# Peptides against a protein of PDB entry 2KNC: the designs that were tried, part 6

Target 1, 74 residues: chain A of PDB entry 2KNC
Amino acid sequence: KGPDILVVLLSVMGAILLIGLAALLIWKLLITIHDRKEFAKFEEERARAKWDTANNPLYKEATSTFTNITYRGT

## One batch from the design tools (peptide; made by RFdiffusion4, then SolubleMPNN)

Design b1_p9_3_s1 (from b1_p9_3, 5 letters changed)
Fold by OpenDDE base, seed 1:
Structure b1_p9_3_s1 (fold): chain B 74 residues (1-74), chain A 9 residues (1-9)
Amino acid sequence: as target 1 above (74 residues)
Amino acid sequence: LELLEEILK
């Protein structure tokens, strides 16, 4: 029995769709792995910058408490 | 290859 042309066409179309889907999944996986590695580096750099700020002798707390001596609370 | 041979048989 010769090849069923409909089965051949449907199998080729199915294979192209599966390859396209596999390529999209691989692409998404690669991006997700890249972004996780970049985010981990960013959090390490942010942690290091926080340590550098804590060890900076010129760092002054941005919060200054001003007591208004003339304010009599009602 | 085998799947193509099975489809072409």
Scores: peptide ipSAE 0.051, ipTM 0.700, DockQ to the pose 0.048
Fold by OpenDDE base, seed 3:
Structure b1_p9_3_s1 (fold): chain B 74 residues (1-74), chain A 9 residues (1-9)
Amino acid sequence: as target 1 above (74 residues)
Amino acid sequence: LELLEEILK
């Protein structure tokens, strides 16, 4: 009995669907790895920017100690 | 939002 033409057709269709699904999973995995690396880089750059701002003498918090001269605590 | 947090976890 030759290969059942229906079994061959269904196996080829199934293989194409599995290859397509595998390609989508690989693509999603690559994006997820990329996004995690980019996020890690962004948080590092943000941490460096905060450190640079904290060392910038221009951004020394103007803690204007507003001594309320009108608070006569008698 | 939750699905993105679950993928990012």
Scores: peptide ipSAE 0.044, ipTM 0.672, DockQ to the pose 0.048
Fold by OpenDDE base, seed 5:
Order: sequence, then structure tokens, then C-alpha cells
Structure b1_p9_3_s1 (fold): chain B 74 residues (1-74), chain A 9 residues (1-9)
Amino acid sequence: as target 1 above (74 residues)
Amino acid sequence: LELLEEILK
């Protein structure tokens, strides 16, 4: 009673498919972690740029509000 | 390798 050659071939094919699927899942996980870290860094840099602008004594807002005392709203 | 030889015998 030799081992069933079909069972061996199917088990090897199944193992290769499972390894391939595991590699794709690991690859997708690594990309997803990388992209989340890059996005978190971008949001932190954007937050810092807002703080640096607010703390820069040389930065003047381009928007000046003039209260027109003579404007009688209808 | 040994497992593959035992399967092929």
C-alpha cells in the first residue's frame, strides 16, 4: 500500500496555496501599517505647521476685519 | 528530503 500519490500532490498544492495566501496577507498588512504611519505623520506635520504659524511673531494674517461704524444694516 | 523519499518508495 504505497501512499496515494493524488493525496500527496493535493497536500503539496494545498500547502503552496496556503503559503502564497499567507504571504499576500502579510504583504497587505505591511502596506496597511506603512500607509497608516505615513498618514499619521502627515496629520502631525499639518498640525505642527498650524502651531508654528500661530507662534511665529512675524506671521500676519492676510485677513483684516474692518468694522465700518457708518454701515447701517438695512 | 527523507519524507519525500519515503513517499516515493
Scores: peptide ipSAE 0.038, ipTM 0.667, DockQ to the pose 0.036
Fold by OpenDDE base, seed 2:
Structure b1_p9_3_s1 (fold): chain B 74 residues (1-74), chain A 9 residues (1-9)
Amino acid sequence: as target 1 above (74 residues)
Amino acid sequence: LELLEEILK
């Protein structure tokens, strides 16, 4: 009983497709985990910078609101 | 391995 050449070919093709799909899913999962960790680090650094700015007496607000007392909004 | 050996036999 020789191997069914069609079964062998279809099994090899199916295995290659499954390995390729698994590799893409693993790759997407690794990127998603990496990006979530990097984003969490970025938000932590941004939060620390905001706290440092709020406690720094040398911080001058870049935006000063001047109320023009002569501006009558028509 | 056994399944591959059974397919190759």
Scores: peptide ipSAE 0.043, ipTM 0.683, DockQ to the pose 0.046

Design b1_p9_3_s2 (from b1_p9_3, 5 letters changed)
Fold by OpenDDE base, seed 3:
Structure b1_p9_3_s2 (fold): chain B 74 residues (1-74), chain A 9 residues (1-9)
Amino acid sequence: as target 1 above (74 residues)
Amino acid sequence: LELLEKILK
């Protein structure tokens, strides 16, 4: 009995679908790994920028102590 | 390869 043409067609279609799905999964995995690395880098850069700002003597916290001189608690 | 030949045969 020659190869069942229907089995060959379904196997080829199934293989194409599996390759397409595998490619999408690999693509999503690569993006997810990239985004995690970029996010880690962003949080490191943000931590460094916050540290540099804390050491910048120009950003002495403008804690204007608003002593409300009008609060005479009698 | 042999599995493909076995399916194609």
Scores: peptide ipSAE 0.037, ipTM 0.653, DockQ to the pose 0.048
Fold by OpenDDE base, seed 2:
Structure b1_p9_3_s2 (fold): chain B 74 residues (1-74), chain A 9 residues (1-9)
Amino acid sequence: as target 1 above (74 residues)
Amino acid sequence: LELLEKILK
């Protein structure tokens, strides 16, 4: 009883496809976890910068609203 | 290993 060459070939092809798919899923999972950690760090740094700015007496708002008292909106 | 041996035998 020789090995069924067709069963061996199909099993090897199936194994390669499954390994390739598993590698892509693992890669996508690792990137997604990495990006979520980096984004969480960025939002934490942004939150800290906002708190530091709010407590800094030297912070001048870059936007000053001037009400033009002579502007009659037609 | 046993599955491969069963396919090869």
Scores: peptide ipSAE 0.041, ipTM 0.668, DockQ to the pose 0.046
Fold by OpenDDE base, seed 4:
Structure b1_p9_3_s2 (fold): chain B 74 residues (1-74), chain A 9 residues (1-9)
Amino acid sequence: as target 1 above (74 residues)
Amino acid sequence: LELLEKILK
């Protein structure tokens, strides 16, 4: 019995669909890994910039705490 | 392989 032409056609169509799905999954995986590496680099650069700012003698805190010595909390 | 042989037989 020769290969059923319908089974061969359906197997080829199924293989093409699986290759297409695999390519999309690989592409999504590569983007997700890229974005995580870029985000990790961005967080490292932000952490470094925070340390450099803390060591900068020209940095003024945006918040000034004034202690009101005349406040009698009853 | 065995599935392909079963489809070809």
Scores: peptide ipSAE 0.034, ipTM 0.638, DockQ to the pose 0.041
Fold by OpenDDE base, seed 5:
Structure b1_p9_3_s2 (fold): chain B 74 residues (1-74), chain A 9 residues (1-9)
Amino acid sequence: as target 1 above (74 residues)
Amino acid sequence: LELLEKILK
């Protein structure tokens, strides 16, 4: 009673497919973690840039609001 | 190696 060559071939093919699937899942997980870290860093840098602008005594907002006292709204 | 020889015998 030799081992069923078909069972051996199917088990090896199944193992290769499972390893390939595991590698793809690990790869996708690594990319997803990387992209989330990069996005979190970008949002932190954007938040810091807003704080640095607000704390810079040389920064003047380009937007000036003039209240026209003579404007009678219709 | 030994497992492969045991499968081929």
Scores: peptide ipSAE 0.032, ipTM 0.633, DockQ to the pose 0.035

Design b1_p9_3_s3 (from b1_p9_3, 6 letters changed)
Fold by OpenDDE base, seed 5:
Structure b1_p9_3_s3 (fold): chain B 74 residues (1-74), chain A 9 residues (1-9)
Amino acid sequence: as target 1 above (74 residues)
Amino acid sequence: LPLLLEVLS
């Protein structure tokens, strides 16, 4: 029996679709891993900047707390 | 495999 042309066409189409889907899944996975690594690096740099600021003897807090001794809470 | 054998066939 010669090859069923319909089976061949459907198998080729199915193979192309599966390869395309696999490529999209791999691409999405790579991007997701990349973005998570970049975000983790950003949070680490932000954490370091906070520690460096705390250890800097030249750092002046922008916030001054005043205790109002005349404040009688209602 | 079975489809490839059927095509050779």
Scores: peptide ipSAE 0.049, ipTM 0.691, DockQ to the pose 0.037; fails the geometry check
Fold by OpenDDE base, seed 4:
Structure b1_p9_3_s3 (fold): chain B 74 residues (1-74), chain A 9 residues (1-9)
Amino acid sequence: as target 1 above (74 residues)
Amino acid sequence: LPLLLEVLS
């Protein structure tokens, strides 16, 4: 019995669609892994810059705390 | 599997 040509055509079409979907999923996975590595590197560089700033004797904190000694809490 | 066996028979 020769292969049913309709079954062969539908199987080839299905295989092409599955390969296309698999390629898109692999591509998305690679981008997602790349972006997470780049973001982790960015946060590490930002953390280092913060530590270097904290060790600089010329750095002044942006936040000043004012304590009002005359506030009686009424 | 059954469809592949039917195509190969």
Scores: peptide ipSAE 0.049, ipTM 0.691, DockQ to the pose 0.037
Fold by OpenDDE base, seed 3:
Structure b1_p9_3_s3 (fold): chain B 74 residues (1-74), chain A 9 residues (1-9)
Amino acid sequence: as target 1 above (74 residues)
Amino acid sequence: LPLLLEVLS
């Protein structure tokens, strides 16, 4: 029985589609892993920047607390 | 595998 040319064509098309889908999934996975690493690095750098700001002797807090000693809570 | 063998036969 000669190879069914329709089965061969459909199998080749299916294989190409599966390879393409697999390549897209691998690409998406690599990007997702990269983005998670970059985000983790960004959060570490933000944490470090807060420590550097706290150690800066020239840093003036933007928030001033004023205690109103005349506030009678009526 | 069996489907590939059937296509190659």
Scores: peptide ipSAE 0.052, ipTM 0.702, DockQ to the pose 0.042
Fold by OpenDDE base, seed 1:
Structure b1_p9_3_s3 (fold): chain B 74 residues (1-74), chain A 9 residues (1-9)
Amino acid sequence: as target 1 above (74 residues)
Amino acid sequence: LPLLLEVLS
């Protein structure tokens, strides 16, 4: 049985497509894991910065209370 | 494997 040229061509095309798809999936997985680790570090640093800000004696609350004395609560 | 054996036959 000589190699069926059609089967060989289709198998090579299929193999290239599967390798390409596998490479893209691995690449996406690696990026997703990397980004999640980086995001977790960023949230930890942000949490530390929030604690440092809360302990900063120069921190002024951005909230001001305005009492509208002209508001008749009707 | 069977495809490789069929290509090599």
Scores: peptide ipSAE 0.057, ipTM 0.715, DockQ to the pose 0.042

Design b1_p9_3_s4 (from b1_p9_3, 6 letters changed)
Fold by OpenDDE base, seed 2:
Structure b1_p9_3_s4 (fold): chain B 74 residues (1-74), chain A 9 residues (1-9)
Amino acid sequence: as target 1 above (74 residues)
Amino acid sequence: LDELLELLL
């Protein structure tokens, strides 16, 4: 039986589309895993920096609570 | 690949 040229063309087109879709899914999965690892590392470094700041006797809280003695709440 | 091509042909 001679090759059905239409079946060959459709199979090659289908294979290219499936490979392209699979490559995009793998790429998106790799990026998503990378970004989650980087974000987890960033949150860990931020948590460590907060603990280091809390133990630093030179840390002055940027928030000063000023009691306005003139504020008579009605 | 050749067996898949033979199955298609």
Scores: peptide ipSAE 0.045, ipTM 0.685, DockQ to the pose 0.049
Fold by OpenDDE base, seed 5:
Structure b1_p9_3_s4 (fold): chain B 74 residues (1-74), chain A 9 residues (1-9)
Amino acid sequence: as target 1 above (74 residues)
Amino acid sequence: LDELLELLL
C-alpha cells in the first residue's frame, strides 16, 4: 500500500513544529545564559567600584558623626 | 523514524 499521504503530511507538520519549538528553546536558553553571565560581570564590576570608592580619598561619607562630649547617656 | 520509513516504503 503506498504511503498514507495523510500520515506523511501530519509527520512533516509535527516535525516542523518540533524543530521550531526546539529552536526557540535553544535560543531562549542561550540568551538566558548570556544575560546571567553579563549580569554577574556587571555586579562584580559594581562591587569592585564600591570597594574602590571606599578607598577613594575624594569620597566624603554623607554621614558626619559628631561625638557630643556632653551626652553622658544615663 | 523507522516506522515512518516503513510507511513510506
Scores: peptide ipSAE 0.041, ipTM 0.671, DockQ to the pose 0.040
Fold by OpenDDE base, seed 4:
Structure b1_p9_3_s4 (fold): chain B 74 residues (1-74), chain A 9 residues (1-9)
Amino acid sequence: as target 1 above (74 residues)
Amino acid sequence: LDELLELLL
């Protein structure tokens, strides 16, 4: 049985398409992992900046709670 | 892969 030239051509075309699809999936996966690491670093830096702001003696809370001791609710 | 090899041979 000679190799079916059509089966060989279709298998080579299918292999090229699968390699191309695999390369795109690997590329997308690498970008997604990179972006998640960068986002995690950004959230860590924001968390540190929040802690540094809370320990800064110059930080004034934008919300002042006044307890009105003269309010007798009837 | 084995079915593709059996078709080739």
Scores: peptide ipSAE 0.039, ipTM 0.660, DockQ to the pose 0.038
Fold by OpenDDE base, seed 1:
Structure b1_p9_3_s4 (fold): chain B 74 residues (1-74), chain A 9 residues (1-9)
Amino acid sequence: as target 1 above (74 residues)
Amino acid sequence: LDELLELLL
């Protein structure tokens, strides 16, 4: 039986579509893994910066408690 | 490519 030209054309078209889809899935997977690693590093750096701020002897609490000694509650 | 084509046909 000679090659069914329609089966060959459909198989080549299907193969190109599958290769394109596989390439997009691999690309998306690589980006997602990259972004997760970058985000994990960013959260580690942010955690380290928070620890550094907490141990910084120049850190003054932004909360000043003003006791108004003149307020006689009615 | 030819072996994959022979397997399909």
Scores: peptide ipSAE 0.052, ipTM 0.708, DockQ to the pose 0.051

Design b1_p9_4_s1 (from b1_p9_4, 7 letters changed)
Fold by OpenDDE base, seed 2:
Parts: structure tokens; sequence; C-alpha cells
Structure b1_p9_4_s1 (fold): chain B 74 residues (1-74), chain A 9 residues (1-9)
């Protein structure tokens, strides 16, 4: 008895759908890993820039607190 | 690019 042509057809269709789904999952996984690595590099560079700024004796904070001695808060 | 936007939305 030869293979049932319907079983062969359904198995090929099922294999194509599974390959397509697997390709989409692999693609999403690769992007997610890429984005997490890129984000981790940006946070590391930001952390380094903060340390370099904190150790720079020429860095002045952009925020200056002015005490207005004439301001009586009502 | 368009496939990336479809999966990020």
Amino acid sequence: as target 1 above (74 residues)
Amino acid sequence: EDLLEFFLK
C-alpha cells in the first residue's frame, strides 16, 4: 500500500507552517537579544560618562540654588 | 524595518 496522499499532503503543509512559525520565533529571539545587548551598552556608556563627569573638577552642576534672603514666604 | 514595527507594536 503506497503512502496515503492526504497524509503526505497534510504532513507537508504542517511542516511548512511549523518552519514558518519557527523562523518568526527565531527572528523575534534574535531581535530581542540584539536590543538587550545594545541597551546594555548604552547604559554602560551612560554610567561611564556619569563617572567621568563626577571626577571632572571643571564640572559644575547646571542647577544652582539661589537663596533669596528677601523672600518671606507668606 | 516594516517587519520590525509589526512585531514591536
Scores: peptide ipSAE 0.132, ipTM 0.851, DockQ to the pose 0.058
Fold by OpenDDE base, seed 1:
Structure b1_p9_4_s1 (fold): chain B 74 residues (1-74), chain A 9 residues (1-9)
Amino acid sequence: as target 1 above (74 residues)
Amino acid sequence: EDLLEFFLK
């Protein structure tokens, strides 16, 4: 009994599709791991920048409360 | 980068 030509063709097509899908999944996984590492580094740099800002004697809060002494709210 | 835009659209 020679190999069923239909089984051989379907197995080759299935193997090509599975290799393509596996390559896309590996690529997406590598990007996702890269982005998570870059985001973790960005949050560390942002945390350091907040510490540097909090210790900077030239830092003035962007929000100043202006009390208008002439405003008598009704 | 260009391949990421292709899969994110």
Scores: peptide ipSAE 0.121, ipTM 0.845, DockQ to the pose 0.060
Fold by OpenDDE base, seed 5:
Structure b1_p9_4_s1 (fold): chain B 74 residues (1-74), chain A 9 residues (1-9)
Amino acid sequence: as target 1 above (74 residues)
Amino acid sequence: EDLLEFFLK
């Protein structure tokens, strides 16, 4: 009994589709891992910049406290 | 993104 040509064609087509889907999933996984590493690096740099700002003697607080001399807290 | 750009070019 020779191989059923239809079974061979469908199996090859199915294998190509599965390989294509697997390649897309691997690609999406690699991008997702890359983006998470880049985001983690960005949040680390942002956290470090806040710490460096807190220790920077040139940092001037953007908040000026105005004492209203006429404010009698009731 | 780069793969999508490759197919759209």
Scores: peptide ipSAE 0.106, ipTM 0.837, DockQ to the pose 0.179
Fold by OpenDDE base, seed 4:
Structure b1_p9_4_s1 (fold): chain B 74 residues (1-74), chain A 9 residues (1-9)
Amino acid sequence: as target 1 above (74 residues)
Amino acid sequence: EDLLEFFLK
């Protein structure tokens, strides 16, 4: 009894669909892992830049607080 | 992400 030609055709079609779906899932997983690594690196570099800026004696905050000496709160 | 949003819209 040869393999049922319909079972062979359906199994090949099912295998192609599963391979296509698996390839899309792997691709999405690789992108998601890449983006998470890039984001983690960016947050680490941003954290380091904040620490380096806080330790830099040349850093002046762009915000100047002016005390209005003429303001008498009644 | 942008390519999947294009196909899901």
Scores: peptide ipSAE 0.111, ipTM 0.841, DockQ to the pose 0.060

Design b1_p9_4_s2 (from b1_p9_4, 6 letters changed)
Fold by OpenDDE base, seed 2:
Structure b1_p9_4_s2 (fold): chain B 74 residues (1-74), chain A 9 residues (1-9)
Amino acid sequence: as target 1 above (74 residues)
Amino acid sequence: EELLKFFLL
């Protein structure tokens, strides 16, 4: 008895659908890993830039606290 | 458009 042509057809269709789904999942996984690595690099560079700025003797904080000696809080 | 959002998210 030769293979049932319907079983062969359904198995080929099922294999194509599974390959397509697997390709989409692999693609989604690769982009997610890429984006997470890129984001981690940007946060590392931002952290380094903050440390370099904090150690810069020319950096003055934009916030200056002035104690008003004439302000008696009522 | 919605398919592109699925691939970009």
Scores: peptide ipSAE 0.071, ipTM 0.779, DockQ to the pose 0.057; fails the geometry check
Fold by OpenDDE base, seed 4:
Structure b1_p9_4_s2 (fold): chain B 74 residues (1-74), chain A 9 residues (1-9)
Amino acid sequence: as target 1 above (74 residues)
Amino acid sequence: EELLKFFLL
């Protein structure tokens, strides 16, 4: 008894669909891993830049506090 | 950022 031709056709169609779905899932997984690594690198570089700015003696805060010497709070 | 929203659907 040869393999049932309908079983062979359905198995080939099912295999093609599973390969296509697996390829899309692998692609989405690779992108998601790439984006998470890039985001982690960006947050690390941003953290380092904040530390470097906080330790930079040339960094002057843009906020200047002016004490009004003429303000006598009555 | 906008391209990521199209691939999350």
Scores: peptide ipSAE 0.062, ipTM 0.753, DockQ to the pose 0.054
Fold by OpenDDE base, seed 5:
Structure b1_p9_4_s2 (fold): chain B 74 residues (1-74), chain A 9 residues (1-9)
Amino acid sequence: as target 1 above (74 residues)
Amino acid sequence: EELLKFFLL
């Protein structure tokens, strides 16, 4: 009994589809891992920049309080 | 819409 040509064709087509799907899933997984590492690094750098700003003796508050000496609160 | 988000992530 030779291999059923239809079974061989369907098996090859199914294998190609499964390989294509597996490649897309692997690609997506690699991107998702990359993006999570990059985002975690970005949030660490941002947290460090906030910490460095809070402890930076050169940090001047953007808000200067001017006491108007002529303001007599009525 | 949800399928498009799956391909863009």
Scores: peptide ipSAE 0.073, ipTM 0.775, DockQ to the pose 0.066
Fold by OpenDDE base, seed 1:
Structure b1_p9_4_s2 (fold): chain B 74 residues (1-74), chain A 9 residues (1-9)
Amino acid sequence: as target 1 above (74 residues)
Amino acid sequence: EELLKFFLL
């Protein structure tokens, strides 16, 4: 009994589709891992920049409370 | 264009 030509064709088509899907999943996984590492580095650099800003003697808070001494609230 | 957004997200 030779291999069923339909089974051979369907197995080759299925193998090509599975290889294509596996390649796309591996590619997406590699990008996702890369982006998570880059984001973790960015959050570390942003945390350091906040520490540098908090210790900067030139940092003035954007909000200054001005108490108007002439305002007697009724 | 929409297919490219699924590969970039």
Scores: peptide ipSAE 0.070, ipTM 0.777, DockQ to the pose 0.057

Design b1_p9_4_s3 (from b1_p9_4, 7 letters changed)
Fold by OpenDDE base, seed 1:
Structure b1_p9_4_s3 (fold): chain B 74 residues (1-74), chain A 9 residues (1-9)
Amino acid sequence: as target 1 above (74 residues)
Amino acid sequence: EELLKFFLE
């Protein structure tokens, strides 16, 4: 029995579609991994900048606690 | 353009 021409055509079409889908999934996966690594680096640099700001002797907290001397709480 | 945005987001 020679190869069924319909089975050969459908298998080639299916293989092309699967290769195209696999290429798109690999591409999306590579971008997602790249962006997650870049975002993790950005958040690490931002965290370091917050730590450096907290250790800056010129940084005064914007929150001043005023004790109201006239408030005699009962 | 819209198809490219769908694959970049």
Scores: peptide ipSAE 0.091, ipTM 0.810, DockQ to the pose 0.060
Fold by OpenDDE base, seed 5:
Structure b1_p9_4_s3 (fold): chain B 74 residues (1-74), chain A 9 residues (1-9)
Amino acid sequence: as target 1 above (74 residues)
Amino acid sequence: EELLKFFLE
């Protein structure tokens, strides 16, 4: 019995669809891993920038304390 | 293997 041409065509189409779906899943996985690493790096750099600002000798507090010499707290 | 045997027969 010659090969069922319909079964061959459907098997090839199914294989192409599965390979295409697998490639899309791998692509999405790679992007998701990349974006998570970049976001983690950005949040680490932001946390370091806050820490460096708190210990930076060039940081001037935005709050100026004015002692009112005329304020006698009763 | 079985699928290839089915098509070769």
Scores: peptide ipSAE 0.030, ipTM 0.623, DockQ to the pose 0.036
Fold by OpenDDE base, seed 2:
Structure b1_p9_4_s3 (fold): chain B 74 residues (1-74), chain A 9 residues (1-9)
Amino acid sequence: as target 1 above (74 residues)
Amino acid sequence: EELLKFFLE
């Protein structure tokens, strides 16, 4: 009994569809992992830049609070 | 273009 030509055809079509779907899933997974790593790196660089600004001795806060010790508000 | 956006989002 030779292989059923219809079974061979459907198995080849199914294999092509599964390979195509697997390639799309792998592609999406690689992009998602890449994007998450890049975003995490950008957030780390922004966090470092904020810490460097907070430790910058040239940064004077624009707001100075003066307590007037002579003002007894009655 | 729209198909590429659907896979990039």
Scores: peptide ipSAE 0.089, ipTM 0.809, DockQ to the pose 0.063
Fold by OpenDDE base, seed 4:
Structure b1_p9_4_s3 (fold): chain B 74 residues (1-74), chain A 9 residues (1-9)
Amino acid sequence: as target 1 above (74 residues)
Amino acid sequence: EELLKFFLE
């Protein structure tokens, strides 16, 4: 008794669908891992840039606090 | 980014 032609056709169609779905899942996983690595690198570079800016003696805060020396709160 | 949201909803 040869393999039922219907079982062979359904198994081939199922295999093609599973391969297509697996390829999409792998592709989505690769993109998600790539984006997480890029985001982690960006946050590390941003953290370093904040530390470098905080230690930069040329960085002056744009906020100048003027103490009014003539203000005597009665 | 917007194209990825369309496939996740």
Scores: peptide ipSAE 0.075, ipTM 0.790, DockQ to the pose 0.058

Design b1_p9_4_s4 (from b1_p9_4, 7 letters changed)
Fold by OpenDDE base, seed 3:
Structure b1_p9_4_s4 (fold): chain B 74 residues (1-74), chain A 9 residues (1-9)
Amino acid sequence: as target 1 above (74 residues)
Amino acid sequence: LELLEFFLR
């Protein structure tokens, strides 16, 4: 008795669905790993840029604390 | 739509 044609069709359909699902999972995993690495690199570059800015003797902080010399706290 | 958002997020 040859393999049941229904079993062959269902096995082929199941294999195609599993390959498609596996490809989507691999793709999502690769993107997620890529985006996390790129974000980590961006935060590292931002941390380095902040450190370089803090070491620049010409860096004037945008936040000037003006002590109001006329504010006598009553 | 939700399935596409699940793959783009």
Scores: peptide ipSAE 0.106, ipTM 0.798, DockQ to the pose 0.060
Fold by OpenDDE base, seed 2:
Structure b1_p9_4_s4 (fold): chain B 74 residues (1-74), chain A 9 residues (1-9)
Amino acid sequence: as target 1 above (74 residues)
Amino acid sequence: LELLEFFLR
């Protein structure tokens, strides 16, 4: 009894669909891992730049709080 | 549209 031609055809179609779905899932997984690593690197570089700025004696905060000694809030 | 947004996000 030769293989049923319909079973062979359906198995090939099913295999192509499963390979296509697996390729899309792998592609999305790789992009998601890449983007999360890149974002984590950018946040680390931003954190490092903030620490370097905090240790820079040339950095003056743009915001100075002046206490007005003559302001008695009633 | 939603499937395209799922792959581009």
Scores: peptide ipSAE 0.114, ipTM 0.802, DockQ to the pose 0.059
Fold by OpenDDE base, seed 4:
Structure b1_p9_4_s4 (fold): chain B 74 residues (1-74), chain A 9 residues (1-9)
Amino acid sequence: as target 1 above (74 residues)
Amino acid sequence: LELLEFFLR
């Protein structure tokens, strides 16, 4: 008795669906890993830039605090 | 919608 033609057809269809699903999962996993690595680099560069800015003697804050010397809180 | 967001995220 040869393999049942229905079993062969269902096994081929199942294999194609599993390969397609596996390819989508691998693709999504690769993108997710890529984006997490890029985000981690961006946060590291942003952290370094904040430290470099804080230690830069030429950095002047864009905000000036004006203390009103005439304000006597009652 | 949720399935599309699952593949786009």
Scores: peptide ipSAE 0.104, ipTM 0.791, DockQ to the pose 0.061
Fold by OpenDDE base, seed 5:
Structure b1_p9_4_s4 (fold): chain B 74 residues (1-74), chain A 9 residues (1-9)
Amino acid sequence: as target 1 above (74 residues)
Amino acid sequence: LELLEFFLR
């Protein structure tokens, strides 16, 4: 008995669907990894920029410390 | 819609 033509057709259709699904999963995985790496890089650059700003001689502290000389913390 | 956005992102 030759291969059942229905089994051949279903196996080819199944293979095409599996290849398509695998390609979509790989694509989604690559994008997700890319986005996470880019976001991690952005947060690292933002952290570095904050440290660089703290060492910038043009940085004016937004916080003035007022020492209340009358506050005797008992 | 969400499934289409999942694949188009």
Scores: peptide ipSAE 0.113, ipTM 0.798, DockQ to the pose 0.074

